# Ledger of designs, part 329: peptides against a protein of PDB entry 7UQJ

Target 1, 160 residues: chain A of PDB entry 7UQJ
Amino acid sequence: PELYQNFNITPPRGVLFHGPPGTGKTLMARALAASCSSDERKITFFMRKGADILSKWVGEAERQLRLLFEEAKKHQPSIIFFDEIDGLAPVRSSKQEQIHASIVSTLLALMDGMDNRGQVIVIGATNRPDAVDPALRRPGRFDREFYFPLPDVKARFKIL

## One batch from the design tools (peptide; made by RFdiffusion4, then SolubleMPNN)

Design b2_p28_5_s3 (from b2_p28_5, 12 letters changed)
Fold by OpenDDE base, seed 2:
Structure b2_p28_5_s3 (fold): chain B 160 residues (1-160), chain C 160 residues (1-160), chain D 160 residues (1-160), chain A 28 residues (1-28)
Amino acid sequence: as target 1 above (160 residues)
Amino acid sequence: as target 1 above (160 residues)
Amino acid sequence: as target 1 above (160 residues)
Amino acid sequence: PLVISAAEVLELAESDPSALYELIAFPP
């Protein structure tokens, strides 16, 4: 909140971190959580893997998402980090429509239900941004995207 | 090579990066590969997940490890990064002893078979160093360990 | 650039990274440089220490700054990272007014002379944001600030 | 074992990639 308030930038409700595996997406999210935590204001960092929510909570994924957002709201200011969010909210394909539709709908509703003044930042990380449901990438949701490329070996650190 | 030559220090055959998830272990390995790559000497970075080697290459994991080390040797100087190495070489439990023993034995043999002059660095990353077979943590293998703590929660990173 | 364009946010000409020593300010700058470099778009990273510019280039600091910005402009997209920018552009005090005023004026002019569409990002890092000349912290210059607090110093580098 | 924060390691990777490489390659 304070971070974004100081910039006169509306805090994004959601931020998509995308890029190849091992580019520091999770580290950046943790660094951001750590970074915004003062002795006076500790940021609570919630981390979940998208695939784990689907696999561990078969039939309860929606409830677990709601609980996660409630818990994050209780522990404001907070960051919810969804690692592998393409595993939680894949592009709706005809073959898996109902379960994915409900989880995506729940996540959308939870993100839309956050007040613009909410002290909850949602970070989704993916290796495949194109595999994320486009509905999540709309304004008011994961409307901000950070690309984490591989440190290109050709980045000439010209230490001149 | 040059770095190790300049310091008259024998390059470690293996380095274990351990610490909580999202502490930048993979990013570090990539940053090392990038930082050691000059225009004159490009370091080839090989990344494999331990669990993926076991799951994707059922019965061929040993062959795939050999191929990986041969490829790394062909592309010297090189870094082999094993993410989630505890998934590749878990502590020998009685129920999975044979398959894990063979993969561990193969990895041990491959690491032991690297000449001290080899321009191949092996980095293993784990979230659970205690879940890694102790044989891998012996001198001449992953004999160097780096702990990646969580960025301490007092790290205020005020992104203002 | 693309990141900032996607957000409909005017790319800051300058970003101030501030926070205690060892907080990863320099790290973040290179990680950003690396993270903005694709195979199609290499970002050139220029690093300079503020104190080094003053100490090594006594009487030529302005010329060196101009050359640095020209070189960065030649190698667009690029990041200029000034480490210890409080050493380059300290708050104007009466006793050092002339030399610092000229360097600050030159840096201001160089930052102001970058087109809003320029693919040159300037990152200044400091341990003391209050020691940076306020003129540099104005809109169109280092108008965005990122605080990098200490990971609580109890993360002893236990070199064990 | 060398205890180094990701921030510090990355800072070393940047400030002195040689020192980081030394640190990583040659933990004390």
Scores: peptide ipSAE 0.011, ipTM 0.336, DockQ to the pose 0.337; fails the geometry check

Design b2_p28_5_s4 (from b2_p28_5, 15 letters changed)
Fold by OpenDDE base, seed 5:
Structure b2_p28_5_s4 (fold): chain B 160 residues (1-160), chain C 160 residues (1-160), chain D 160 residues (1-160), chain A 28 residues (1-28)
Amino acid sequence: as target 1 above (160 residues)
Amino acid sequence: as target 1 above (160 residues)
Amino acid sequence: as target 1 above (160 residues)
Amino acid sequence: AQVIYASEVLEMAEKDPMELYRLIAFPP
């Protein structure tokens, strides 16, 4: 927080964790939440799966996204972790995906509407970065990307 | 791959990972995919949850399984990881589970139809091996089983 | 088991694991299951997510809870692990949560109805202990609480 | 079915990832 204020660097609103499944994306997001939590400053961690937002809240997914961002803002500093974000925001390929297009548009608006001074970090995790709508990967959204390679055998067992 | 060709050993088509949840089954499947991936030979890793195949694709689960195996064959060497496979292929107990029985029959046929020369490994993960249809645990299917005990506290903290 | 019999201490029916997400609550619940499993005495581990009980079994969640406790009793010694228990049993805030209230009431009754001599341990995990219905935190239910602090960065990477 | 403990599998994976592959791939 203070570091970003000092450098006048627009904190990345969103970080995309991409790489093969089980390379530790979810683990790293949780580790970040922990490392940034001090006794004085607890980080609130929100986790949602992209596919769950679509399936559990058929017709209310947009409202649930809004509520999630409001709750994250209320409990800042916070991390919103979208696991399987490609399930929420697939590349806008066909006209049949109007529901997906609406949810993506809501997520874009929520990320764009975040005050850069807010202590809300959004982490999207995907196994398929190219399946994520390019609009989400633009500056002010998921503008930082962390590749989680399949760790070499040694690195995998050290991270775990 | 070459090793299997040299040994004329019919590779096990399926491996059942069983043990308490989060004993590292999914992690191990991913570690296997990584360890078998060289710079020259990337293993394609497919992950599906048993319950997701049933719920997301009501009426199309069989087609989705066929497509998954075709895609895995196309991208060989590949690992197909079925997490929570007991959700896909519960023991055929009651006549009411015709949909489950059909999906299980399709999975059986796909595993039986895999070319022994194909570099496709199927890993099923379950917390309840006895809840998996015995037909899946027969030779040429999930004929190998790896028990993931709860590691002792020391071993768990070393693996993680 | 024997230790609780010797001390005439009513074994806690429920243990609440609370702390920030990814602090190892699920991991510890599993480690406990392991440590209590000997070669002679395997502990059966049941895991359910609070939100999954509500969403997958709309209208049958109560029946599914009953079946879970019956199965746990049948396979004793057993651990029932409720991950995200605050999703199952949120604090009874508004009248609109009748479905939640009914499920909570069923869980309360099941925990109260457990024979103290039964080798069934219930573990609830939450990121928000204050969001858990206080009725669940009373004696004879989740009467023991384990706080999972965010391990310091070193401890988190050592647990992993 | 041969039951192999995950701890052994992990130790094998640490020592020789290809041994783990062989363990999965080759019936003993």
Scores: peptide ipSAE 0.037, ipTM 0.302, DockQ to the pose 0.281; fails the geometry check
Fold by OpenDDE base, seed 1:
Structure b2_p28_5_s4 (fold): chain B 160 residues (1-160), chain C 160 residues (1-160), chain D 160 residues (1-160), chain A 28 residues (1-28)
Amino acid sequence: as target 1 above (160 residues)
Amino acid sequence: as target 1 above (160 residues)
Amino acid sequence: as target 1 above (160 residues)
Amino acid sequence: AQVIYASEVLEMAEKDPMELYRLIAFPP
């Protein structure tokens, strides 16, 4: 909130963190959540793993996503972090289509339904942005992407 | 290498990183690999996910572990990072025992077989150190443990 | 750079991260550096500790600061992160004045000399923003401040 | 077990990655 307020920027509805495993995507999301809270404005951080949503909430994944977004809205300012979001919203390939299509559709609707005034940021993290349904990467959804490269050895010598 | 050479200390064979998800365990391992790499001495970083070893290498997991350690030895100085190592070496519970027991036994043998002079560090990361077979946590294996607490939400919220 | 370019924002010349120890100020700076790097645009991250500049570079600290900024400019887009910047630029108190005054003056001049078009971001981190010379906190220098609070234990359970 | 905060870990990786490596490889 303060970051976006200080920048006079409308917070993106969704930010996609992508890059190789262990580049700090999850850590960054947590660090962002932690950094945006002040004593006066505590950011609430919600974390879910994409594969866990599919596996644990079979038949209720849509309801659980709705509850998650409702809870995030109630506890705004909030960050919803989806780790391994490629597991939640895989590119529609023929064999897994029906269950995934409903979850993707629900996530799309929830992201589209976020009021531009809402203090809810959605962060998706993936190692495979190309495995994320392109519908999620459109304006008003995960419309901002941050690449987390492997820390280059050369870049690191300058960090040293 | 320079670090170990400067300290005349035999590198630990294994280090266990444990703590909640998204506490930077994987990032740390990568950050270590890239930090210890100089222009003269590049550290080779190998990353494997414990659950992926079991699921993708059914019947070949032992061979793939052996190949991984051989490759790490060939490319020393090396870091082998096992993410979600609790998925690789779960505590022996009755129903999953046979397939897991062989993989655990192979990993134990590979860690025991690392020469004290080898520039190979093994890092295991888990969210559940108690779910890791205690045999892996003995001296000469993962005998050093680093706890990655949730960055105290209190300490963390001022960053943004 | 891409972050700021994608936001149509002129990058601030300096951002001050302040808050209690362990709040992830340093973590955020790295994660920002990592997040802003793409395959096409690698951000170069430079890190220095304020106290180390004073202690290691006695009599050459000014030259080393100049070299640091020149190197950052050569390798733009770049982030210069000063950890413990209060050690570099302490508030002018009577007894330490002469050596610190020259270093502060050099840092001021280097920040003032950054062209508005330069893709160099300076991040200062401190636990004591009041110990940072107010001259560094003026517009065109560390003109944006991010407070890193100690968030409550209850916020931690929502990060879980 | 040594407690290392993710912040400290990254901080150490920043300050002296060799110090972090020293800490990890040679916990005090």
Scores: peptide ipSAE 0.029, ipTM 0.375, DockQ to the pose 0.360; fails the geometry check
Fold by OpenDDE base, seed 2:
Structure b2_p28_5_s4 (fold): chain B 160 residues (1-160), chain C 160 residues (1-160), chain D 160 residues (1-160), chain A 28 residues (1-28)
Amino acid sequence: as target 1 above (160 residues)
Amino acid sequence: as target 1 above (160 residues)
Amino acid sequence: as target 1 above (160 residues)
Amino acid sequence: AQVIYASEVLEMAEKDPMELYRLIAFPP
C-alpha cells in the first residue's frame, strides 16, 4: 500500500520493465528499492536472474521461487526483481513445454496468490517483452509496463 | 556499406573484444551502436550472452542463432553483440564435442553466409580469447581483435 | 604476503564478500586488484561467475577450476574473483548432489592445496552467504567475510 | 590487436561518438 501510495501507482502485483539492454532497468529497480528505503523502513531487495534460476536449480526452480516469495513476504516491504525474466518465463514453445511450463505455472500461482495488501512488489526486467509468456502480462501479474527507451549517447554514458 | 563507409573501414564481419571483465567491452559495443545511430539512421543492437543461448535454448540454440541473424539482416544496419562468446563457442574439447559442435558450426555458417555488403556487424566479447574456438577467429569471421586492458582505478570508477 | 600486508590481514586463502546486490562487491574486488597493482607489480585479476562455470562447462567445470588456479599461480600475484559463488558451490541439496558435489569438492581441494605463501587471493562474492556450502566457509578457505551493506542512495549512485 | 582503455572510450564517445566507432572499426 504505502510503497504504491508513494509511487502514485495502483499497486501492480508485478511491473514489467522492458527496453533495450543498458537502458537502466536494473538501475531503476535498485534506485526504487533505495528511494523507498528510509532509516525507519528498509525495503528488502531480492534480485534474481531468470536464466540463473533455470540453470542453477535444475528441478528446484519451483521450490526456489516459492522460497523467494515466502522470504519476500517475511521481509516486507520488499521488492523481488527478476532480471532477464524472459529467461525464466519465455513464451511457450512446443519444445520447451516440459521444462518451463511448471516454472511458469509456479510463478503465475505465486503472483496470483499475493495478497494485494502485501508490501511485496515484483519487478520483471526484459529486453524482449514479446518473449515473456503473455500469461505473466495479464491483470494482477505484470500488468504494468514501463518502457525504457535508448537514452541518447550522453544519457547512456551517465547510466553506464 | 554506409556504416562502414562512414567509418572508413573494410567491414570486418566480426570483431572480437577481449580483455579482463569490466574493461568496457559491452559499453564499447553499445557506444558504437549509439554513435552510429542518428535520428535518421538507427542502428539496431542485438545483445546475447553466449551462456544464455546455451542454457535457455537446450536443443534450440542453433535455431535462435539463425533467427537472430535473420532479424539482424531485416533490421540492418545492425550490430549483433555476443557477450561471453567463449560460452557459446568454446574451444572444442573432447567432452564438449556433442553439445557445442553443432552450435559452433551454425555460428560459423552464419558468419560465412553474411553478405559483405550487409550492414550487420558481429561483435564478440570475451575475457578469454584463447577459449574461443579458433575457427571463429579466422579471416571473414572474428578477424579483428581489440584488447581492453584493465584501466587504472580512476578510469574504472568512472565506468562502473 | 605483500598484498595481505598492505591489507593488514592474515592472508585468508579466501574472502567472502556478501551483501545485497549492487553494494559494490565486484567493484571492490576490482579496486583491490587495481590498488595492489603498480607499474612494477601488476596483480592479475581472474573473474568468473559461479553460474557460468556450471552452465558453460557441463562436465568440465572441475577442469576449468583447476586450470584457473594453475593460471592464477603462474601469474601471481593474482586475485581469483568468483562472482555469484553460491551458483558454483550452493548448499548441498539432495537433488543437486550429483551435479554440484564434484565441483564443490574440487574447489575445496584447490582452496586447501593453496600454499599460504602463494600470492593468490580468492574472493567469492554472493548475495546469499547462507546459500554457499558451509564447507567453503571453514578456516583456510573463505574464512574471512566482508559484509557489504546497502549504501545510502547517494553512495549507491556513486558505485553503480 | 588495438589496445583501448575504457576511459579513452568514454572520452572519445563524449567528444565524437563517430571517432569511437572509427577507432574500433579502423584500428590505426
Scores: peptide ipSAE 0.028, ipTM 0.247, DockQ to the pose 0.367; fails the geometry check

Design b2_p28_5_s4 (from b2_p28_5, 15 letters changed)
Fold by OpenDDE base, seed 3:
Structure b2_p28_5_s4 (fold): chain B 160 residues (1-160), chain C 160 residues (1-160), chain D 160 residues (1-160), chain A 28 residues (1-28)
Amino acid sequence: as target 1 above (160 residues)
Amino acid sequence: as target 1 above (160 residues)
Amino acid sequence: as target 1 above (160 residues)
Amino acid sequence: AQVIYASEVLEMAEKDPMELYRLIAFPP
C-alpha cells in the first residue's frame, strides 16, 4: 500500500513475469499479494493455470475469465495470477486459432475494461514470452515485464 | 556441505517438495543448488518436468531417466529436480497403468541404485503428494518431505 | 514449522541479509514469513525500518524494541524484520555514539534473551554489513549472513 | 555468509520464501 502511495506509482494493471521454469514467477505473485496485505487491507489472491482453464472449461473459458475478473473486482484489492499464460493466450498458430482467439479477445477486453481505479493487478507468468500474443503485452494490459533469469549457476555463492 | 557434515546427517537421496502451485518448490531446488555451489564446489542442477519426459520421450522415458541419472553422477555433486513428479510417477490408476508403471519402476531402481557415496540429491516437486506412488516416498527414495504451504493469505502482516 | 521439527534444528535467532539496494532483501523476508505460514500455523511478520525506529521514537527506541520482541514472543511463531538495520545499529561513530550504543545494547540483550524455545526469527537487512555493529553478527544473534549480490548485470531486467 | 543473488532472492521470495528460510536456517 504505502509503497505505491509514496512512489506515486499506479500499480500496473498487468505484469508479465517471464523466465525459465523454476525462476520464481508464481511465488513472486504470491509474495506480492502477501506483502501488500496488511491487517487493515487484505489483498485477495486469485490463481489460475492457463492449461487448466482450457482443459477444464472447454467452451466455457471465456465465462470463467469473466467470472474471475468479476470476483477479483468484488474482492479488491486483488491479484489475479495466471500461471502458464502462454497456455491460455498463445500466439496465433493456424490449427487451433479460433478457440484461442476468443479467449485472447476476452482476456484483452477484461484487461482493457479494468478501470484505472480498480485495485486489481493481473500477473501473467510464462516460460515463453514470445509465445504470448503481443496484444497482451501492450500498454494497459501486461505493460510491464519482469524477466526472471535463471539463478546464475555461475553465481559464486561464497557461503562464507 | 558443512551443514550435513556438522549434523552427521547423510543428505537424503530424495526429497519430495509438495504443496500448492506457486509455493516455491522449484526455486527451492534451484536455490539449494545455487546456495550449495561455491567457487570451489559447483553443484550441477538438472531440471526435468514430469509431463515433458512423458510427452517428448514417448517410449524412451526410461532411457532418458537412466541418462539423466548417469549425467548427474558424472557431474557430482548434483541435484536432479523433477518438477510435477506426479506427472512422471502417478499413483497406479486403472487405464494408463503400463506406461506409468515402467517409468515408476525405472525411477525406483535408479533411486535405489544411488550409492550412499553419491553426491546426487533428487528433488521431486508435486502439488499432489497423494498422487505420487507411495513406493517413491519410502526410505532411500523420497524419504524426506517438505510441505510448501500456501503463503497464508491470513498471515497478519501486522505492519505495525 | 515441520521443517525444524523433522530436522531437530533450532532456527537461528538472527539472520543478516546484506547486499546492494534492490537486491530483494525485504521481499525475501516477506516471502519467508508468507511461506512459513500454513493454514494451521500462521507466522506473524513484524516489519520495522531502522531509521523509523530512531526517528519516530526519539528517546523511546529501546522501549519500542522491547515491545516489539514481547509482541513477537506473544504471537509465535513470528519473524521480526529490520529493514535498514544499519540505521538502527551503526558501528560506533563518534558524535552520535551514545544513542546508538543504547539501542544496540538493547537489541543485543533482546536477541540474547530469546529463549531457544522461542519461535521468533529476527532478520536484519542492510546495504552495508560493515556498518552493522560486529556484536550483532556474533553467534546467537545475527549468526547467519546472506549476501544478496546484484543480479548479474547481464540479467537484463528488461522492465519493459 | 551465504550469497544469494537479488534475482535469486527475488526468485526465492517468488518461489519459496521457506527456501530463503531454509537457506537462512541451513546455509550450505
Scores: peptide ipSAE 0.013, ipTM 0.328, DockQ to the pose 0.351; fails the geometry check

